# Ledger of designs, part 25: peptides against a protein of PDB entry 4N7V

Target 1, 222 residues: chain A of PDB entry 4N7V
Amino acid sequence: TLRSITSPLVAHRLKPIRQKTKKAVVSILDSEEVCVELVKEYASQEYVKEVLQISSDGNTITIYYPNGGRGFPLADRPPSPTDNISRYSFDNLPEKYWRKYQYASRFVQLVRSKSPKITYFTRYAKCILMENSPGADFEVWFYDGVKIHKTEDFIQVIEKTGKSYTLKSESEVNSLKEEIKMYMDHANEGHRICLALESIISEEERKTRSAPFFPIIIGRKP

## One batch from the design tools (peptide; aimed at target 1 Q19)

Design b2_p16_7_s2 (made by RFdiffusion4, then SolubleMPNN; from b2_p16_7, 5 letters changed)
Fold by OpenDDE base, seed 3:
Structure b2_p16_7_s2 (fold): chain B 222 residues (1-222), chain A 16 residues (1-16)
Amino acid sequence: as target 1 above (222 residues)
Amino acid sequence: SYLEEIAEEFAKLDDE
């Protein structure tokens, strides 16, 4: 099943973006829908031959073939759907489209990992919890130049000297110099606070059924 | 820039 490969993509709260490669254009629209345009080149002109339009919650996929399958000239936005459209739920998406959906999902997840959800200024650093889940990326920019980037898979450290390294195990973290451990401790505390606030704010958002509370900024740079 | 970084990562995804 598609679900065994990926979960429905989540594009909520993401800013619009349009990125092109040789074979495709992926867009996050103002509506927070995600569009994958499959591009073919004929006689030095690029045409959109197929479009997957995915809802912001990833559960609905609309597929259409512009200009009766002949293709529509590539423009600065996806071509409008025509009458010959197919609409699928996530669980009913034909297998032939699974790879393209996964591609869109990975792109959205990448964008989410770079989209601030909570920005928290401490006495020593700017902390940022990102939108990706589970295990949201967490970045700490210390005012003295040290940077720590935490992901689900690793911790990257950039020291004052510019020395950069990646930690992938607890043993490596424990082997850090004492001075670096102090930065790590501060980063971990900021991370804990951001996660706690995320939980509390999300609960209030659920209760009020209001517009999204995120992204938020807590505190200010000293 | 952010867009350049995203574009580079997107290109990697497309190559898969």
Scores: peptide ipSAE 0.033, ipTM 0.709, DockQ to the pose 0.774
OpenDDE base, seeds 1, 2, 4, 5: peptide ipSAE 0.031, 0.031, 0.029, 0.030; ipTM 0.690, 0.686, 0.674, 0.680

Design b2_p16_7_s3 (made by RFdiffusion4, then SolubleMPNN; from b2_p16_7 with E1D A7R E8K E12K)
Fold by OpenDDE base, seed 3:
Structure b2_p16_7_s3 (fold): chain B 222 residues (1-222), chain A 16 residues (1-16)
Amino acid sequence: as target 1 above (222 residues)
Amino acid sequence: DYEEEIRKEFEKLDEE
């Protein structure tokens, strides 16, 4: 099943963006829907041959073929659906579209990993918890120039000297020099706080059923 | 610069 490969993408709270690659054009719309435009070149003109429009919660996929499959000239936005429109739920998406859905999902996950959900200013650093999940990226920009970037898979450290390295195991983390451990401790504390606040704020958001609370900025740079 | 960052990173994914 598609679900065994990936979860439904989530584009809520993401800013609109349009990205052209060699394989496709991917967009996040103002509506927070995601569009994948499959492009073909003919006679020095690019045409959109197929469009996958995915709902913001990833659960509904609308597929259409502009001009009956002849294609529509590539523009600055996806072509509007007209005829030959198919609508699928996530669990009923034909297998032939799974790779294209994954393509959209990867793009959304990338955008989410670079989209601040919580910005928290401490005495020593600017901490940012990103939108991606599970295991949201966490960045710490210390005011003295040190940077720590935590992902689900690794921790990247950039020291004052500009020296950069990646840690992928607890053993490597434990082998850090004492000075760097102090930065790591602070980063971990900021991370814990952001996760706690995320939980509390999300719960309040659920109760009020109001407009989204995120993104949020807590504190200010000293 | 945000969109440029996304472009660079997604180009890497696109090549996979």
Scores: peptide ipSAE 0.192, ipTM 0.812, DockQ to the pose 0.754
OpenDDE base, seeds 1, 2, 4, 5: peptide ipSAE 0.187, 0.187, 0.180, 0.191; ipTM 0.809, 0.809, 0.806, 0.811

Design b2_p16_7_s4 (made by RFdiffusion4, then SolubleMPNN; from b2_p16_7, 5 letters changed)
Fold by OpenDDE base, seed 4:
Structure b2_p16_7_s4 (fold): chain B 222 residues (1-222), chain A 16 residues (1-16)
Amino acid sequence: as target 1 above (222 residues)
Amino acid sequence: MYEEEIRKEFAELEEE
């Protein structure tokens, strides 16, 4: 099943972006919908032959073939749907479209990993919890130049000297120099706080059922 | 949004 290889993408709160590659253009629209435009070149002109339009919650996929399948010239936005439109739920998406959905999902997940959800200024650093899940990316920009980037898979450290390295296990973290451990401790504290705030704010957001509370900024740069 | 990072990293991913 598609669900066994990916979850429905979530594009809520993401800013619009349009990314062109060789074979496709992937976009997050103002509506927070996601579009994959499949591009084919003909006579030195790029045409959109197929469009997957995915709802912001990832659960609805609308597929259409511009200009009756003849293609529509690539523009700065997806072409409008034509007469022949297919609509699928996530769980009913034909297998032939799974790869394209995954493509969109990977893009959205990447965007989410680079989209601040909570920005928290401490005495020593700017901490940013990103939108991706599970295990949201967490970045700490220390005012003295040190940077720590935490992901679900690794921790990247950039020291004042510019020296950069990646840690992939607790053992490696424990082997850090003491001076670096201090930065890591601060980063972890900021991370804990951001996660706690995320939980609290999300709960209030759920209760209120109003406009989204995120992204938020807590504190200010000293 | 870190748009430049997004574009760079996505370009490194395999296309469909």
Scores: peptide ipSAE 0.375, ipTM 0.870, DockQ to the pose 0.603
OpenDDE base, seeds 1, 2, 3, 5: peptide ipSAE 0.373, 0.374, 0.368, 0.369; ipTM 0.868, 0.867, 0.867, 0.866

Design b2_p16_8 (made by RFdiffusion4)
Pose (drawn by RFdiffusion4):
Structure b2_p16_8 (pose): chain A 222 residues (1-222), chain P 16 residues (1-16)
Amino acid sequence: as target 1 above (222 residues)
Amino acid sequence: EELEEELEELAEEWEE
């Protein structure tokens, strides 16, 4: 059953983005709702045959077929719903559409992996904690020129040369130059600080009923 | 730019 494989998507605090493609148009609206529009081409013009719209919390799914000859003319914004529409909860979503919800879930998870939640400016680097919690990606751009990309599984180092390599495990990073560990440790301290900063601020956010406390930009690029 | 590339790849994978 859907929910065996996937959890409801989270599109909160994400910026609006629209993505065209040969098959469909997947987007995130200003209301932070995820919209998936299937697209067909006819008479050198594109038609829409199905529209999936998922709530910001991913719990509510609305699907409408503007069933008509020629479908729906493709535009830059999602079309208004027709009358032959549908609405399901996440758990009550039919066996159909499951391939499409999973696609939307990945789209959202990918966008969050590139959405800054906390931006921290150190003496040596620009630190960014991303949105794909838990274990969000951590990216460090040193003014020195070195780039460090941290994942729950990976550590990625891009030297000033452009010489790039990936370090997976604790043993792999220990196989180091005892100079690059400074870049590693400074980035890890930055990661420690951002995870700490995120916790005490999101805690205050649960104490409040206001506009989101994210994303944050801390300090300034010297 | 990186996000757009990754979104193209995701779209290609889904078309397959």

Design b2_p16_8_s1 (made by RFdiffusion4, then SolubleMPNN; from b2_p16_8, 5 letters changed)
Fold by OpenDDE base, seed 5:
Structure b2_p16_8_s1 (fold): chain B 222 residues (1-222), chain A 16 residues (1-16)
Amino acid sequence: as target 1 above (222 residues)
Amino acid sequence: SELEKELEELSKEYEE
């Protein structure tokens, strides 16, 4: 099943973006829908021959073939669905489209990992909790030049000297120099606070059923 | 941007 390969993508609160490659264009629209355009070149002109338009919650996939399958000239946005439209639920998506959906999902996940959900300014650093899940990325930009980037898989440290290294285990974290541990401790505290705030704010958002509260900024740069 | 570079690298996996 598609579900065994990937979960439904979630594009809520993401800013519009359009990324062109040789054979495809992936976009997040103003509507927070995600589009995958299949691009082919004919006579030095690029045409969109197939479009997958995925809902913001990833559960609905609309597939269409512009201009009766002849293709529509590549533009700054996906062509409008006019003819030969098919609509699928996530669980009913034909297997032939699974790879394209997976691409869209990974695209969105990558964008989410770079999209601030909570920005928290401390006395020493700018902390940012990102939108990706599970295990959102967390970045700490210390004002003195040190940077810590936490992901579900690793912790990257950039020291004042510019020295960069990656930690992949608790053992490696425990082996850090004392001076770096101080930065790590601060980063961890900021991370804890951001996660706590995320939980509280999300709960209030659920209760009020209002417009999205995120992204938010807590504090200000000293 | 860094994001654009990473997105470009991601796209290479799905071009074939």
Scores: peptide ipSAE 0.385, ipTM 0.901, DockQ to the pose 0.832
OpenDDE base, seeds 1, 2, 3, 4: peptide ipSAE 0.372, 0.367, 0.381, 0.374; ipTM 0.898, 0.896, 0.900, 0.897

Design b2_p16_8_s2 (made by RFdiffusion4, then SolubleMPNN; from b2_p16_8 with E1D E8K W14Y)
Fold by OpenDDE base, seed 1:
Formats: sequence, structure tokens, C-alpha cells
Structure b2_p16_8_s2 (fold): chain B 222 residues (1-222), chain A 16 residues (1-16)
Amino acid sequence: as target 1 above (222 residues)
Amino acid sequence: DELEEELKELAEEYEE
């Protein structure tokens, strides 16, 4: 099943973006829908041959073939659907489209990992909790030049000198120099606070049923 | 900038 290889993509709260490559264009629209455009080149002109339009919650996929499958000239936005539109649920998507959906999902997940959900300024650093899940990325930009990037899989450290390294286990974290441990301690505290705030704010969102509270910025750079 | 490069790399995996 498609569900065995990917979960429904979640594009909520993401800013519009359009990424062009040789064979495809992927977009997050103002509506937070995701579009994958299949691009073909003929006589030095690019044409959109197929479009997958995916709902913001990833559960509905609309597929159409511009100009009756002949293609429509590539523009600054996806072509509007006209004729021969197919609509699928996530669980009913034909297998021939699974790879393209997976691409869209990974694209969205990558964008989410770079999209601030909570920005928290401390005395020493700018802390950022990202939108991706599970295990949201957490970045700490210390004002003195040290950088820490935490993911579900690793912790990357960039020192003032530009020296960078990756930590993949608690043992490696425990083996850090004392100076770096101080930065890590601060990063961990900032992370804890961001997670706590995320929980509190999310609960308030649930209660109020209003517009999203995220992204938020807490504090200011000194 | 960094995001754009990562997105390009991701796209190349699916450009068949």
C-alpha cells in the first residue's frame, strides 16, 4: 500500500514555494495545496504534461492532463484543470502515481524541516523549532557563531572556528569538550522550552478553534 | 540557498 511507503503529506502553515527542476516543478500554493507538474521539453519549450494536485492534509489527490494530454506551456503557476480530471483518496491512489506522491511528501517534509514553528531568542542564541514531525528539527544559532542542529537522527555542531562534526549517540555527546557541553546544555534547555510552549499553544488552538497561532516568535535578539 | 540545494538533490532522485 501507499501508506506502507509514506504517510499523507501535511502542508499546513507552509509558505508558498515553487521549485523547478529538469523534469518536474513542485509547488506549495497559497492554499497550502501541493502541486507536482511533470515537465517535458519540445523544441526548447517546456510543457506541463501531467499535474498532481494534493490537498493540504495529503488525503485527496487530483490528477489532470493539461490540453488533453498534449501539454500546456510551463508558466509561473500550475495550469488550471480543465477536462479529464481524476480524483483519488490517499488509500485509493493508483500505484503508478505513488512515486510522484512520495516525492511530493518528501519535498514537503524537507520544507517543514526548514520552516520555523517556534523562534525563541535567549540571551545567547536564536533557537528555532521546525514544523517537521515526528521529532522536529531544532536549530540553535549562538550569537558568538556556534551552531547546533538537532534532528531525530543526529546532532550537528559547528564551532566558532568553523570546525563541524556530527554526533549520533549519547556516548559521543558525553565525550564533548566542556566548552561545547555548555552550548549543548543551553541548546537542550531551549529545546525543552520550545517543546513545552508548542504543547501549551497547540492545546489553546484546539480549545479556541481559531486561526493557527503558529508560527510564533518569543523574545528578541539582544 | 541551502534549502534549494537539498530540494534539487531530492528532485534528482525522482527524475526518471
Scores: peptide ipSAE 0.183, ipTM 0.826, DockQ to the pose 0.791
OpenDDE base, seeds 2, 3, 4, 5: peptide ipSAE 0.160, 0.166, 0.171, 0.171; ipTM 0.814, 0.817, 0.820, 0.819

Design b2_p16_8_s3 (made by RFdiffusion4, then SolubleMPNN; from b2_p16_8, 5 letters changed)
Fold by OpenDDE base, seed 1:
Structure b2_p16_8_s3 (fold): chain B 222 residues (1-222), chain A 16 residues (1-16)
Amino acid sequence: as target 1 above (222 residues)
Amino acid sequence: DELEEELAKLAEEYEK
């Protein structure tokens, strides 16, 4: 099943973007829907032959073929659906579209990993919890130039000298120099606080049923 | 832009 290889994408709170590649254009729309346009070149003109429009929650996929499959000239936005539109749920998506959905999902996940959900300014650093899940990326930009980037899989450290290295295990973290451990301790504290705030704010958001509270900025840059 | 670069790499993976 598609669910065995990916979960439904979640594009909520993402800013609109349009990324053109050789064979496709992927967009996040103002509506927070995601569009994958399949691009073909003919007679030195690019045409959109197929469009997958995915709902913001990833559960509905609308597929259409512009001009009956003849294609529509590539423009600054996806072509509007006209005739012969197919609508699928995530669990009923034909296998032939799974790779394209997976691409859209990974695209969104990557954008989410670079999209601030919580920005927290401490005395020493700018801390940022990102939108991706599970295990949201967490970045700490110390005002003195040190950077720590935490992901689900690793921790990247950039020292004042510009030296960069990646830590993949707790043992490697424990082997850090004392000076770097101080930065790590602060980063971990900021991370804890951001996660706590995320939980509290998300609960209030659920209760109020209002507009999204995120992204949020806490504190001020010194 | 770091994001654009990573998106380009992702595209290359799925356009093979």
Scores: peptide ipSAE 0.397, ipTM 0.910, DockQ to the pose 0.905
OpenDDE base, seeds 2, 3, 4, 5: peptide ipSAE 0.377, 0.391, 0.390, 0.392; ipTM 0.904, 0.908, 0.906, 0.907

Design b2_p16_8_s4 (made by RFdiffusion4, then SolubleMPNN; from b2_p16_8, 5 letters changed)
Fold by OpenDDE base, seed 5:
Structure b2_p16_8_s4 (fold): chain B 222 residues (1-222), chain A 16 residues (1-16)
Amino acid sequence: as target 1 above (222 residues)
Amino acid sequence: SELEEELAKLAEEYEK
């Protein structure tokens, strides 16, 4: 099943983006829907031959073939669905479209990993908790130039000298220089605070059923 | 940008 290889994508709160590649254009729309446009070139003109339009919650996929399958000239936005429209739920998506859905999902996840959910200014750093899940990316930009980037898989450190390295185990973290450990401790504290605030704010958002509270900025740069 | 570069790499994986 599709669910066995990916979860429904979640594009809520993401800013619009449009990325053109050789064979496709992937967009996050103002509506927070995600579009995958499959591009073909004919006589030095690019045409959109197929479009997957995915709802913001990833559960509905609308597939259409512009201009009766002949293709529509590539533009600054996806072509309108006018011809040969099919609508699927996530669990009913034909297997032939799974790879394209996976692409869209990974695209969204990557964008989410670079999309601030909580920005928290401390005395020493700008901390940013990102939108991706599970295990949201967390970045700490120290005002003195040190940077720590935490992901679910690794921790990247950029020192004042510009020296950069990646840590993939607790053993490596424990082997850090004491000076770097101080930065790591601060990063971890900021991370904990952001996660706690995320939980509290999310719960309040659920209770009030109001407009999204995120993204949020806490504190100010010194 | 860094994001654009990573998105481009992702695209290469799915456009083979």
Scores: peptide ipSAE 0.528, ipTM 0.940, DockQ to the pose 0.888
OpenDDE base, seeds 1, 2, 3, 4: peptide ipSAE 0.527, 0.521, 0.528, 0.523; ipTM 0.940, 0.940, 0.941, 0.939

## One batch from the design tools (peptide; aimed at target 1 I128)

Design b2_p17_1 (made by RFdiffusion4)
Pose (drawn by RFdiffusion4):
Order: sequence, then C-alpha cells, then structure tokens
Structure b2_p17_1 (pose): chain A 222 residues (1-222), chain P 17 residues (1-17)
Amino acid sequence: as target 1 above (222 residues)
Amino acid sequence: EEEEEFEELEEELEEEL
C-alpha cells in the first residue's frame, strides 16, 4: 500500500518553481502546494490530460480531469479545476496515481536538498544547512576556494585546484593530509553550530503561531 | 528518462546557488 514505500511529502518553506519537460509540468506554487500536470502534444500545441495537486503537508491530494476534447491548453500557471474532480487523503489515495505521488515526492525531496535553511558566515567560509531534514545536506564554501559537501552518507571535498574526490567513511577521511582536516574540522564545527542553532530556534517556533523562522542568514560575508 | 530530468533540475538549482 502507498505508505509502504513512501511518506507524505513536505513542501513547506520552499520557493516557487516551475519545471517544463517533454512529458509533464511539475511545480511548486506560491501557496507551497505541489502541482503535477500531465501534458500531451497535438496540432503543434500542448494539451493537459490530468492534474495532480498535493497539499503542503502532503496529506491532501486533489485530481481533476478537465475531460474535454483537446484536454487543457498548457499555460504558465496550473489551470482552474473543473467539475469532474476528486479529493483523497494520503491513505485513501487509489492504487492508481501512486507512481505519480512518488515522483512528486522525489521532486520535493530534491528541491529541499538545495534550499537553504540556515546560512552561517564564519571567518573562513560560508556554511549552509539545507532543508531535507532529517540529516540534511551541509555545504561549505570556503572563501579560500575549497568546497565541502556533507551528506548523511558522504563527505565531498573540492580543493582550490578543482581536484575533487569523495570520502565515504571515517576510515576514508582519516586517510588524509593533516592540513585538509582543518577544512574538515572547521566545516564540522560549522555543522555542529547550525544543527544547534536550528534546534533552539525551531523550539521557539513550536512555542509560537507566527510566520516561519526559516530560512535564516547569520552574519555577513567579510 | 526521469533520472535525466532530475539531473537537469539539480544542475539548474546548483546554478542558483
């Protein structure tokens, strides 16, 4: 059953983005709702045969077929719903559309992995904690020129040269120049600080009923 | 094909950074 494989998507605090493609148009609206529009081409013009709209919390799914000859003319914004529409909860979503919800889930998870939640400026680097929690990606751009990309599984180092390599395990990073560990440790301290900063601020957010406390930009690029 | 679309989107998002 859907929910065997996937969890409801989270599109909160994400910026509006629209993505055209040969098959479909997947987007995130200003209301932070995820919209998936299937697209067909006819008479040198594009037609829409199905629209999936998912709530910000991913719990509510609305699907409408503007069933008509020629479908729906493709535009820059999602079309208004027709009358032959549908609405399901996440658990009550039919066996159909499951391939599409999983696609939308990935789209959002990809977007969160490139959306800054906390931006921290150190003496040596620009630190960014991303949105894809838990275990969000951590990116460090040293003013020195070195780039470090941290994942729950990976550590990625891009030296000033452009010489790039990936370090997966604790043993792999220990196989190191005892100078690059400074870049590693400074980035890890920055990661420690951002995870700490995120916790005490999101805690205050649960105490409140206001506009989101994210994203944050801390300090300034010297 | 779906993986190629997501790679293209990932490259576009990296350019925004």

Design b2_p17_1_s1 (made by RFdiffusion4, then SolubleMPNN; from b2_p17_1, 5 letters changed)
Fold by OpenDDE base, seed 3:
Structure b2_p17_1_s1 (fold): chain B 222 residues (1-222), chain A 17 residues (1-17)
Amino acid sequence: as target 1 above (222 residues)
Amino acid sequence: EEDEFFKKLEEELEKEL
């Protein structure tokens, strides 16, 4: 099943963006829907032959073929759906579209990993918890120039000198220089706080049934 | 920074099509 390969994408709170590749254009719309436009070139003109429009919660996929499959000239936005529109739920999406859905999903996940959910200013650093899940990316920009980037898979460290390295195991983390361990300790504390705040704020957001509270900024740069 | 982000995105996404 598609669900065994990926979860429904989540585009809530993401800013609109349009990214062109060789074979496709992927967009997040103002409505927070995600569109994949499949592009073909003919006579030095690019045409959109197929469009997947995915709801912000990833659960509904609308597929259409502009101009009855003849294509629509590539523009600055997806072509409007006209005839021969198919609508699927996530669990009923035909297998032929799974790869294209995964394309959209990876795009959204990448955007989410670069979209601030919580910005937290400490005495020593700007900490940022990103929107991706599970295991949201966490970046710490120390005011003295040190940077730590945590992902689910690795920790990247950039020292004051510009020296950079990646840690992929606990043993490597434990072998860090004492000076770097101090930065790591601060980063870990900031991370813990951001996760705690995320939980608390999400609960209040649920109770109020209001507009999204995120993204939020806590504190200010000294 | 933004340009590098988009380049990475293109490289990753083209593998899906």
Scores: peptide ipSAE 0.038, ipTM 0.723, DockQ to the pose 0.125
OpenDDE base, seeds 1, 2, 4, 5: peptide ipSAE 0.035, 0.036, 0.044, 0.043; ipTM 0.709, 0.708, 0.754, 0.749; seeds 4, 5 fail the geometry check

Design b2_p17_1_s2 (made by RFdiffusion4, then SolubleMPNN; from b2_p17_1, 5 letters changed)
Fold by OpenDDE base, seed 3:
Structure b2_p17_1_s2 (fold): chain B 222 residues (1-222), chain A 17 residues (1-17)
Amino acid sequence: as target 1 above (222 residues)
Amino acid sequence: DEEEEFKKLEEKLLEEL
């Protein structure tokens, strides 16, 4: 099943973006829908031959073939659907489209990992919890130049000297120099606070049934 | 750096399309 390969993508709260590759253009629209335009070149002109439009919650996929499958010249936005539109739920998406959906999903996940959900200014650092899930990326930019980037898979450290290294196990974290451990401790505290705030704010957002509360900024840079 | 990350993703995912 498609679900065994990927979960439905989630594009809520993401800013519009359009990125072109050789074979495709992927877009997050103002509506927070995601579009994959499949591109072919003919006579030095690029044409959109197929479009997958995915809802912001990833559960609905609309597929259409511009200009009756002849293609539409590539522009600065996806072509509008006209005729021969197919609509699928996530679980009913034909297998032939799974790889294209997966591409969209991976793109969205990358964007989410770079999209601030909570920005928290401490006395020593700017902390940022990102939108991706589970295990949201967490970045700490210390005002003295140290940077820590936490992901589900690793921790990257950039020291004041510009020295950079990646930690992939608890043993490696425990082997850090004392001075770096101090930065790590602060980063971990900021991370804990951001996660706690995310939980509280999400609950209030649910109760209010209003516009999204995120992204939020807490505190001020000293 | 974000742009470079997207480029890397593009290169990796190109074969999937």
Scores: peptide ipSAE 0.030, ipTM 0.691, DockQ to the pose 0.120
OpenDDE base, seeds 1, 2, 4, 5: peptide ipSAE 0.028, 0.029, 0.029, 0.030; ipTM 0.680, 0.687, 0.658, 0.692; seed 1 fails the geometry check

Design b2_p17_1_s3 (made by RFdiffusion4, then SolubleMPNN; from b2_p17_1, 5 letters changed)
Fold by OpenDDE base, seed 4:
Structure b2_p17_1_s3 (fold): chain B 222 residues (1-222), chain A 17 residues (1-17)
Amino acid sequence: as target 1 above (222 residues)
Amino acid sequence: ELDEEFKKLEEELEKEL
């Protein structure tokens, strides 16, 4: 099943973006829907032959073939749907479209991993918890130039000297020099705080059913 | 940084498309 290889994408709170590749253009629209435009070149012109429009919650996929399948010239936005539109739920999406959905999903996850959800200024650093899930990326930009980037899979450290390395295990973290451990400790504390705040704010958001509370900024740069 | 990651994504996904 599609669900066995990916979860429904979530594009809520993401800013509009349009990314062109050789074979496709992927966009997050103002509506927070995600569009994958499949591009084919013909006579030195690029045409959109197929469009997957995915709802912001990833659960509905609308597929259409512009200009009756003849294609529509690539423009600055997805072409309008034709009269022949197919609509699928995530779980009913034909297998032939799974790769294209995965493309959209991976793109959205990447964008989410770079989209601030919580920005927290500490005495020593700018901390940013990102929108991706599970295991949101967490970046710490120390004012002295040190950077720590935590993902679900690794921790990347950039030292003042510009030396960069990646840690993939707790043992590697424990083997860090004491001076680096201090930065790591601060990063971890900031991370803990951001996660705690995310939980609290999300709960309040749920209760109020108001406009999204995120993204938020906590504190100020010294 | 984002551009580099997009490039990687393109490289991976273009093979699948």
Scores: peptide ipSAE 0.042, ipTM 0.753, DockQ to the pose 0.119
OpenDDE base, seeds 1, 2, 3, 5: peptide ipSAE 0.040, 0.040, 0.039, 0.037; ipTM 0.748, 0.747, 0.743, 0.730; seed 5 fails the geometry check

Design b2_p17_1_s4 (made by RFdiffusion4, then SolubleMPNN; from b2_p17_1, 5 letters changed)
Fold by OpenDDE base, seed 5:
Structure b2_p17_1_s4 (fold): chain B 222 residues (1-222), chain A 17 residues (1-17)
Amino acid sequence: as target 1 above (222 residues)
Amino acid sequence: EEDEEFKKLEEELEKLL
């Protein structure tokens, strides 16, 4: 099943973006819908041959073929659906579209990993918890120039000198210089706080049933 | 940085299209 490969994409709270690749253009719209435009080149002109329009919650996929499948000239936005329109739920999406959905999902996940959900200013750093899940990216920008970037897969450290390295195991973290461990400790504390706040704010958001509370900024730069 | 990540992703995702 598609669900065994990926979960429905989530584009809520993402800013509009349009990214062109060789074979496709992927967009997050103002509506927070996601569009994948499949592009073909004919006589040095690019045409959109197929569009997957995915709802912000990833559960509804509308597929259409512009200009009766002949294609529509690539523009600054997806072409309007006019021909061969099909609508599917996530669980009913034909297998032939699964890879394209996965493409959209991975793109959205990347955008989410770069989209601030919580910005938290400490005495020493600007901390940012991102929108991606599970295991949201967490960045710490120390005011003295040190940077720590935590992902689900690794921790990247950039020292004051500009020296950069990646840690992928607890053993490597434990082998850090003491001065760097201090930065890591602060980063971890900031991370813990952001996660706690995320939980609390999300719960209040649920109770209030209001507009999204995120993104949020906590504190100020000293 | 973001541009580089998108480039890497493009290389991977183009195989899915």
Scores: peptide ipSAE 0.078, ipTM 0.790, DockQ to the pose 0.120
OpenDDE base, seeds 1, 2, 3, 4: peptide ipSAE 0.043, 0.051, 0.043, 0.041; ipTM 0.729, 0.783, 0.745, 0.697; seed 2 fails the geometry check

Design b2_p17_2 (made by RFdiffusion4)
Pose (drawn by RFdiffusion4):
Structure b2_p17_2 (pose): chain A 222 residues (1-222), chain P 17 residues (1-17)
Amino acid sequence: as target 1 above (222 residues)
Amino acid sequence: LPIHFATFEEEEELLEE
């Protein structure tokens, strides 16, 4: 059953983005709702044959077929819903559409992996904690020129040369120049600080009923 | 340290080298 494989998507605090493609148009609206529009081409013009719209919390799914000859003319914004429409909860979503919800879930998870939640400026680097929690990606751009990309699985180092390599495990990073560990440790301290900063601020956010406390930009690029 | 909330344009700028 859907939920066997996937969890409801989370599109909160994400910026509006629209993505055309040969098959479909997947987007995130200003209301932070995820919209998936299937697209067909006819008479040198594109038609829409199905629209999936998923709530910001991913719990509510609305699907409408503007069933008509020629479907729906493709525009820059998602079309208004027709009358032959549908609405399901996440658990009551039919066996159909499951391939499409999973696609939308990956789309959102990808956007969150490139959405800054906390931006921290150190003496040596620009630190960014992303949105794809838990275990969000951590990116460090040293003013020195070195780039460090941290994942729950990976550590990625891009030296000033452009010489790039990936370090997976604790043993692999220990196989190191005892100078690059400074970059590694400074980035890890920055990661420690951002995870700590995120916790005490999101804690105050649960205490409140206001506009989101994210994203945050801390300090300034010297 | 100065602290403020990021705009959507600032988020794109931050991800530029």

